# Peptides against a protein of PDB entry 5JXT: the designs that were tried, part 125

Target 1, 319 residues: chain A of PDB entry 5JXT
Amino acid sequence: SLLPKKEINVYIGMSEMQVKWYQKILEKDIDAVNGAGGKRESKTRLLNIVMQLRKCCNHPYLFEGAEPGPPYTTDEHLIYNAGKMVVLDKLLKRIQKQGSRVLIFSQMSRLLDILEDYCVFRGYKYCRIDGSTAHEDRIAAIDEYNKPGSDKFIFLLTTRAGGLGINLTTADIVILYDSDWNPQADLQAMDRAHRIGQTKQVVVYRFVTDNAIEEKVLERAAQKLRLDQLVIQQGRAQVAAKAAANKDELLSMIQHGAEKVFQTKGAFGTMAEKGSQLDDDDIDAILQAGETRTKELNARYEKLGIDDLQKFTSESAYE

## One batch from the design tools (peptide; made by RFdiffusion4, then SolubleMPNN)

Design b2_p19_3_s1 (from b2_p19_3, 10 letters changed)
Fold by OpenDDE base, seed 4:
Structure b2_p19_3_s1 (fold): chain B 319 residues (1-319), chain A 19 residues (1-19)
Amino acid sequence: as target 1 above (319 residues)
Amino acid sequence: MEELIERAERRRERRRAEE
């Protein structure tokens, strides 16, 4: 029988470089961040800020002038300049040591370029699929990964490209490097490994940048998922989940953690204390804290009714 | 070593093409 998947949100501090770039993004549009644009502030401008902040949470090298050089290299700096990469690098060593195989999903093809170069640098054998991958190359990559005795450890996928009905049950670990705005896209990605034919316990690690916009992306996705479940259960087909965040929701998401980011000198959390020198105990502590926060997050939304979940109330998250 | 430098340049080129 297929075992239930274990899902753990992994809350990760920003590196010093990420904090610097996060500050720079907020400062560039400070009037919009402070809500000074009022009714005249375009939804498009707020969406652009959200996108830049999400890029920063993924990797600072998604921006011009962030990558150190010349000379430009593919080395340890790809790892230590992004909190998610530091955690990923340690987690992948464990995953490999336990004889597991891993799917890594992202929304961003340019992040997959960084992850691909990281795989080459670490000597991890990988496959890749994104939205630009030809149909034939996609089939070939899936077949190469799934073949008996495949030496491919990692599969790199964009979440939406990976969601298209493929079977990857030869992997037992799923890393969501970032989250989709639609929680169903992430579920569809997980279901590539968590499907009929899986023989192992599937574990899903969802990376979330702590004290940043990604916490609010996750909260919104969790609210939407719970709402969708309740609507299905109650037969209330007319409750169209508001597909797009409004301006006030986007502004609230942008403002989340912004003050603390401006006050921070250097990195956040465990990244400030240990940087790239995380040991196995540090990873265990991060995973344990993540498991606790995941349970708390789920318990918060399980108590809410349809009417509460339809209201994006910032207040109900702190009681 | 050359491959890792070539990858770094290619990554930068692909980023610049989306900006």
Scores: peptide ipSAE 0.495, ipTM 0.931, DockQ to the pose 0.517
Fold by OpenDDE base, seed 1:
Structure b2_p19_3_s1 (fold): chain B 319 residues (1-319), chain A 19 residues (1-19)
Amino acid sequence: as target 1 above (319 residues)
Amino acid sequence: MEELIERAERRRERRRAEE
């Protein structure tokens, strides 16, 4: 029988470079961030800020002028300039040593370019599929990854491209490098490994930038998932959650952690203390803290009814 | 080493093409 998947949110501090770029994004639109635009502020402007902040949480090199150079290189700076990369780099060594194989999902094809260059730099053999990958090349990549005795350790996928019903049960670890606004897209990605034919315990690591917009993206996704489950269970089809965040919700998401980001001169959390020098004990501590916070997050939404889950509770920003 | 420089250039070019 297929074992239940284990899901762990991995809360990761920003690197110093990410903090600087996160500050820069907020400062550029400070009037919108402070709500000074009021009812006149466009939803489009807020959505753009959200997108830039999510890019920053993924990697600062998604912006012009963030990458050090010239000369431009593919080396350790790809890792230490992004908190998620620091954790990923340590986690992948552990995963490989355990004889596991890993799917890495992102919403951003340009992040997959960074991850591809990282794989080459570390000597990790990989496959890649994104939205631009031709159908024949997708089949070839899947077959190459799934073949008996495949030397491909990593499969890099965009979450949407991975959602296409493919079987990747030859992997037992799933890393969601970022989250989709639609929790069903992430579930569909997990179901590539967590499917009939899987022989191992599937473990899902969801990377979440701590003290940043990604926490609110995660909370909203968890809320939506619970609401979708309750709507299905109660037969209340009319209670389709308004899929799109309103302006006030977007503003609250942008404001989350912003003050602390502005006050920060360096990195956050374990990234400030250890940076790229994370050891196995530091990773274990991050994973354990993540497992605890994951249980707490789930327990919070499990107690809520449909009417409560339809309200964006801004109150979670002050606790 | 040359491959890693070429990758850095290609990554930057692809990013710029989406902006």
Scores: peptide ipSAE 0.493, ipTM 0.930, DockQ to the pose 0.519
Fold by OpenDDE base, seed 5:
Structure b2_p19_3_s1 (fold): chain B 319 residues (1-319), chain A 19 residues (1-19)
Amino acid sequence: as target 1 above (319 residues)
Amino acid sequence: MEELIERAERRRERRRAEE
């Protein structure tokens, strides 16, 4: 029988560079962030801010002028300048020692470019599929990864490209480097490893930047997933989950953690304390804390009815 | 070392082409 997948949200502090760029993004559109635009604030502007903040949570080198140089290099700075990369670097070393193989999903093909360069720098053998990959090259990459005795450790995928019904049961670890707004896209990605033919316990690590917009993206995705489940169970097909965030919700998401980000000098949390010097005990502590917070998050939404889950106001989850 | 510089340049070019 297929073992149930274990899902753990891994809450990761921003690096100093991420904090600086996160501040810069908020400052550039400070009037929108403060809600000063009122009814005139465009949904498009708020969506752009959200996208920039999500880019920052992934890696600051997704922005012009963030990468140090010239000369431009692919070295340790690629890791220590992003909290997710610091955790990923330690986690991959552990995963490899365990004899596991890993799928890494992102929404951002430009993040996969960074991860590809990281793989080359660390000497990790990998496959890659994104939205631009030709059909024949996709088949070849899947076959190369899945072949018996494959030396490919990592598969880099965009979540959309990974959603296409492919079988990757030769991997037992899934890293969601970022989250989709649609929780079904992430589930479809996980189901590439967690399906018939899997012989190992699948573990899913969902990276979430702590005290940032990604916590609200995660909460919204969890809420939507629970609502979708309840609608199916109750046969209430008419309860169309309002698919698109409204302006007030987007604004609330942008504002989440913004004050603390502005007050912070340097990195956040474990990134401030240890930075790139995270050891195995620090990783265990992060994973344990993440497992606890994951249980708490799930328990919060499991208690909510359809009517509560339709109230997409962040306020109702704290009352 | 040279390959890693070329990769960094390519990454920057691809980023700039998306912006």
Scores: peptide ipSAE 0.512, ipTM 0.934, DockQ to the pose 0.525
Fold by OpenDDE base, seed 2:
Structure b2_p19_3_s1 (fold): chain B 319 residues (1-319), chain A 19 residues (1-19)
Amino acid sequence: as target 1 above (319 residues)
Amino acid sequence: MEELIERAERRRERRRAEE
């Protein structure tokens, strides 16, 4: 029988470079961030800010002038300048030592370019599929990854390209490096490993930048997923329609953690304490804290009815 | 070493082409 998947949110602090770039993004549009512009900010402008903040949470090298050089290299700086890469680097060593194989999903093809360079730098053998990958090359990559005795450890996928009904049950670990706005896209990605033919316990690690916009993206995704479940259970198909964030929701998401980011000198959380010097005990602590916070987040939304789940405010979870 | 420099140049070029 297929075992239930274990899902763990992994809460990760920003590196010093990420904090600097996150501040720079907010400062560039500070009037929009403060809501002080007497002109109703366009929804498009707020969506652009959200996209830049999500890029920053993934990796600062997604911006021009962030990468150190010349000369430009592929070395340890690719890891220590992004909190998610520091945790990923330690987690992949553990996953490999356990004899597991891993799918890594992202929304961003340019992040997959960074992850490819990281794989080459660490000597990890990998496959890649994104939206631009030709159909024949997709088949070849899947077959190469799934073949008995495959030496490919990592499969790099964009979440949408990985959602295309493919079978990747030869992997037992799923890393969501970032989250989709639609929680169903992430579920479809997980279902590539968590399907009939899987023989191992599937574990899903969802990376979430702590005290940043990604925490609000996660909360919104959890709320939407619970709402979708209740709508299906009650046969009320019409309620699912408010999938898109409104302007006030987007503004609230942008403002989340912004004050702390502006007050911070250096890195955040575990990245401030240990930086790139995370050991196995630090990873265990991060995973245990993540498992606790994941249970708390799920329990928060399980108590809410349909009407409460339609409210975006964090306060509505205490009513 | 040359391959790692070439990779760094390629990822920067691909990023610039999307901006």
Scores: peptide ipSAE 0.533, ipTM 0.940, DockQ to the pose 0.528

Design b2_p19_3_s2 (from b2_p19_3, 10 letters changed)
Fold by OpenDDE base, seed 3:
Structure b2_p19_3_s2 (fold): chain B 319 residues (1-319), chain A 19 residues (1-19)
Amino acid sequence: as target 1 above (319 residues)
Amino acid sequence: MEKQIERAKRRLERWREEE
């Protein structure tokens, strides 16, 4: 029988480099961040800020001139300059020792390019699929990954390209390196491993940058998912959940944790304490804290009715 | 070392050509 999937949000502090770049993004558009643009500030400008902040949460090397060089090297700096990479690097070592195989999903094809360089640097054998992958090459990559005795440890996928109907039940671990605005896209990604033919306990790790915009992206996705579930249960097809955040929602998301980011000299959380020197106990502590916060998040939205879930419940980051 | 340098350089070159 298929075991229920275990889902854990993994809350990860920014590296020092991520904090610096996050500050720089906010400072560049400080008037928009402070809401000083009022009614004149475009939704497009706020969406652009959100996209830059999400890039920063993924990896600072997604920005022009961020990667150190020349010479441009693939080395430990590729890992320690991004909190998610530090946790990923330790988690993958554990996953490999357990004899598990892993799907890594991202929204960003350029992040997959960084992850390919990482895989080569660590000697991890991988497959890749994104939105530009030809149909034949996609089939070939899936077949190569799924073949009996495959030496491919990692499958790198864009969430939407990987979500399209494929079976990857030869993997038992799913890492969502980032989240889609549509929680159904992430569910479809998980369901590539969590499907008929899976023989192992599927574990899903959702990476979330702590004290950053990604917490609000996650909350919004959880809210939408709960709303979708309640609409299905109540037969109220008319609750078209507005797919796109409004201007005030986007502003609130941008402002979340911004003050603390401006005050921070160095890295956040475990990244400030240990940086790239995380041990197995640190990973266990991060996973345990993540499991607790995941339960709390789910319990918050399970108590809300449809009318409550239609309102953006931004607890103001200033209370 | 040389192969790693060349890989990172090629990634950055591709990203510049796409922009």
Scores: peptide ipSAE 0.509, ipTM 0.902, DockQ to the pose 0.557
Fold by OpenDDE base, seed 5:
Structure b2_p19_3_s2 (fold): chain B 319 residues (1-319), chain A 19 residues (1-19)
Amino acid sequence: as target 1 above (319 residues)
Amino acid sequence: MEKQIERAKRRLERWREEE
């Protein structure tokens, strides 16, 4: 029988550069962030802020003028300027030493461009598929990755491109570099490795920027997943939660951690203490803390009924 | 060489929104 997948949320502090860019994004639209736009504030404006904050959580080089240069060179700055890259760089070394192979998923093809530069810089052999990849090239990349004795360690995928029913059971580690708003998209990504033909324990690491918008994206996705499960179990088809966040939910998500970000000088958490000098004990501590917080998050939503899950989508806008 | 040129082009587009 297929072993159950182990899912761990990995909570990661922002780098100093990420904090600076996160502040800059909030400051640019400070009236929107403070709710001063009132009833006239466009949902589109709030969605744009959310997208910029999510880009910042992924990598600051997704913004013009963040990358050092010209000349633009790939160097250690590609890692230390993003908390997720610092953790990824350490985890990939461990994963490789264990003889595991890894799928890395993102919502952003532009992040895969950064990860491709990183793979080249570290000498990791990789495959890549995104939304622009031709059908023939997708088949070739999958076959190259899955072939017996493949030297390809990493597969870089957009979550949507991974949705196409492909089998990647030759990988046993899944990294969700970011989360989809739809938890089913992330589950479909995990199911590329966690499928019939898998012989190893699948481990899923979900990267989550701590004290930032990504915590609220994760909470919303977990809530939606639980609601979808309960609706199916109870046959209550009418309780389809509005799939799209309302304005107040988006505003609450933008405001989450914003005050602490403005008060912070430098990096967050372990990124402030150790920066790029994380050791194996620091990684173990991050993973252990993440496993605890993951259990706590799941336990919060497991206790909630349909009516409670529906109310929480409305009440979490005012606290 | 071609892959390096392709990566260099992508680098100049990192801050462009994905369509």
Scores: peptide ipSAE 0.266, ipTM 0.850, DockQ to the pose 0.136
Fold by OpenDDE base, seed 1:
Structure b2_p19_3_s2 (fold): chain B 319 residues (1-319), chain A 19 residues (1-19)
Amino acid sequence: as target 1 above (319 residues)
Amino acid sequence: MEKQIERAKRRLERWREEE
């Protein structure tokens, strides 16, 4: 029988470089961040800020002039300049030692480019597919990954490209490097490993940048998922989850953690304490804290009815 | 060699927004 998947949100502090870039993004549009634009602020401008902040949470090298160079080299700086990479680097070593195989999903194909550089740098054998991957190349990559005795440890996927019904049950670990606004896209990604033919316990690690916009992306995705579940259960087809965040929701998401980011002189959390020198105990602590916060997050939404969830999309703008 | 050149190009373009 297929075991239920274990899902853990892994809350990760920003590196010093991420904090600097996050500050820079907020400062560039400070009037919009402060809500000074009022009703005149364009939704498009707020969406752009959200996208830049999400890029920062993923990796600062997604910005022009962030990567050290020229010459552009792949070195330890690729890891220590992004909190998610620091955790990923340690986690992958553990996963490999356990004899597991990993699917890594992202919304950003440009992040997969960084992850390819990382895989090459660490000597990890990998496959990749994204939205630009030709159908034949996609089949070939899947077959190469799934073949008996495959030496491919990692599969790099965009979440959307992974959603296309493919079977990757030869992996037992799923890392969501970032989250989709649509929680169903992430579920579909997990279901590539968590499917008929899986023989292991599937574990899903969802990376979430702590004290940043990604917490609000996660909360919104959890709210939507619960709402979708309740709508299905109650037959209330008319509760169209407002598919797109309104301006006030976007503003609240942008403002989340911004003050603390501005006050921070360096990295956040374990990244400030240990940086790239995380040990196995530090990883265990991060995973345990993540498991606790994941349970708390789920418990918060499990108690809410449809009417409460519809209100919470409005009230989470006031906390 | 082609894959390395492709990776080098991708790296130099990583800050470009996805179309």
Scores: peptide ipSAE 0.188, ipTM 0.807, DockQ to the pose 0.163
Fold by OpenDDE base, seed 4:
Structure b2_p19_3_s2 (fold): chain B 319 residues (1-319), chain A 19 residues (1-19)
Amino acid sequence: as target 1 above (319 residues)
Amino acid sequence: MEKQIERAKRRLERWREEE
């Protein structure tokens, strides 16, 4: 029988470089961040800020002038300049030592380009699929990964491209490097490994930048998922889950953690204390804290009814 | 060789906005 998947949100502090770039993004559009634009502020401008903040949470090298060079070489700086890469680098060593195989999903094809450079730098054998991958090359990559005795450890996928009905049950670990706005896209990605034919316990690690926009993206996705479940259970087909955030929701998401980011000199959390020198105990502590916060997040939304879940409770950024 | 050239091109385009 297929074992139930384990899902753990992994809350990760920003690196010093991410904090600096996150501050710059907020400062560039400070009037919009402060809500000074009011009704005149375009939804497009707020969406652009959200996208830049999500890029920063993924990797600062998604911005021009962030990567050290020329020459643009892959080195340890590719890891220590992004909190998610520091955790990923330690977690992948553990996963490999356990004889597991891993799917890594992202929304951003350009992040997969960074992850390819990382895989080459660490000597990890990998496959890749994104939205630009030709159908034939996609089949070839899947077959190469799934073949008996495959030496491919990692599969890099964009969440949308990975969601298209493929079987990757030869992997037992799923890393969601970022989250989709639609929680169903992430579930569809997990279901590539968590499917009939899986023989191992599937574990899903969802990376979430702590004290940043991604925490609110996760909360919104969890809220939407619970709402979708309740609508199905109650037969209320007419509750079209408002798929798109309104302006006030986007503004609240942008403001989340912004004050603490402006006050921070250096990195956040474990990234400030240990930086790239995370050990196995630090990873265990991060995973245990993540498991606790995951249970708390789920318990928060499980208690809410349909009417409560339709109300976006903007907890003010000041509580 | 083609995959190395493709990666080098992608590296130069990492920070371009996705149109």
Scores: peptide ipSAE 0.142, ipTM 0.772, DockQ to the pose 0.132; fails the geometry check

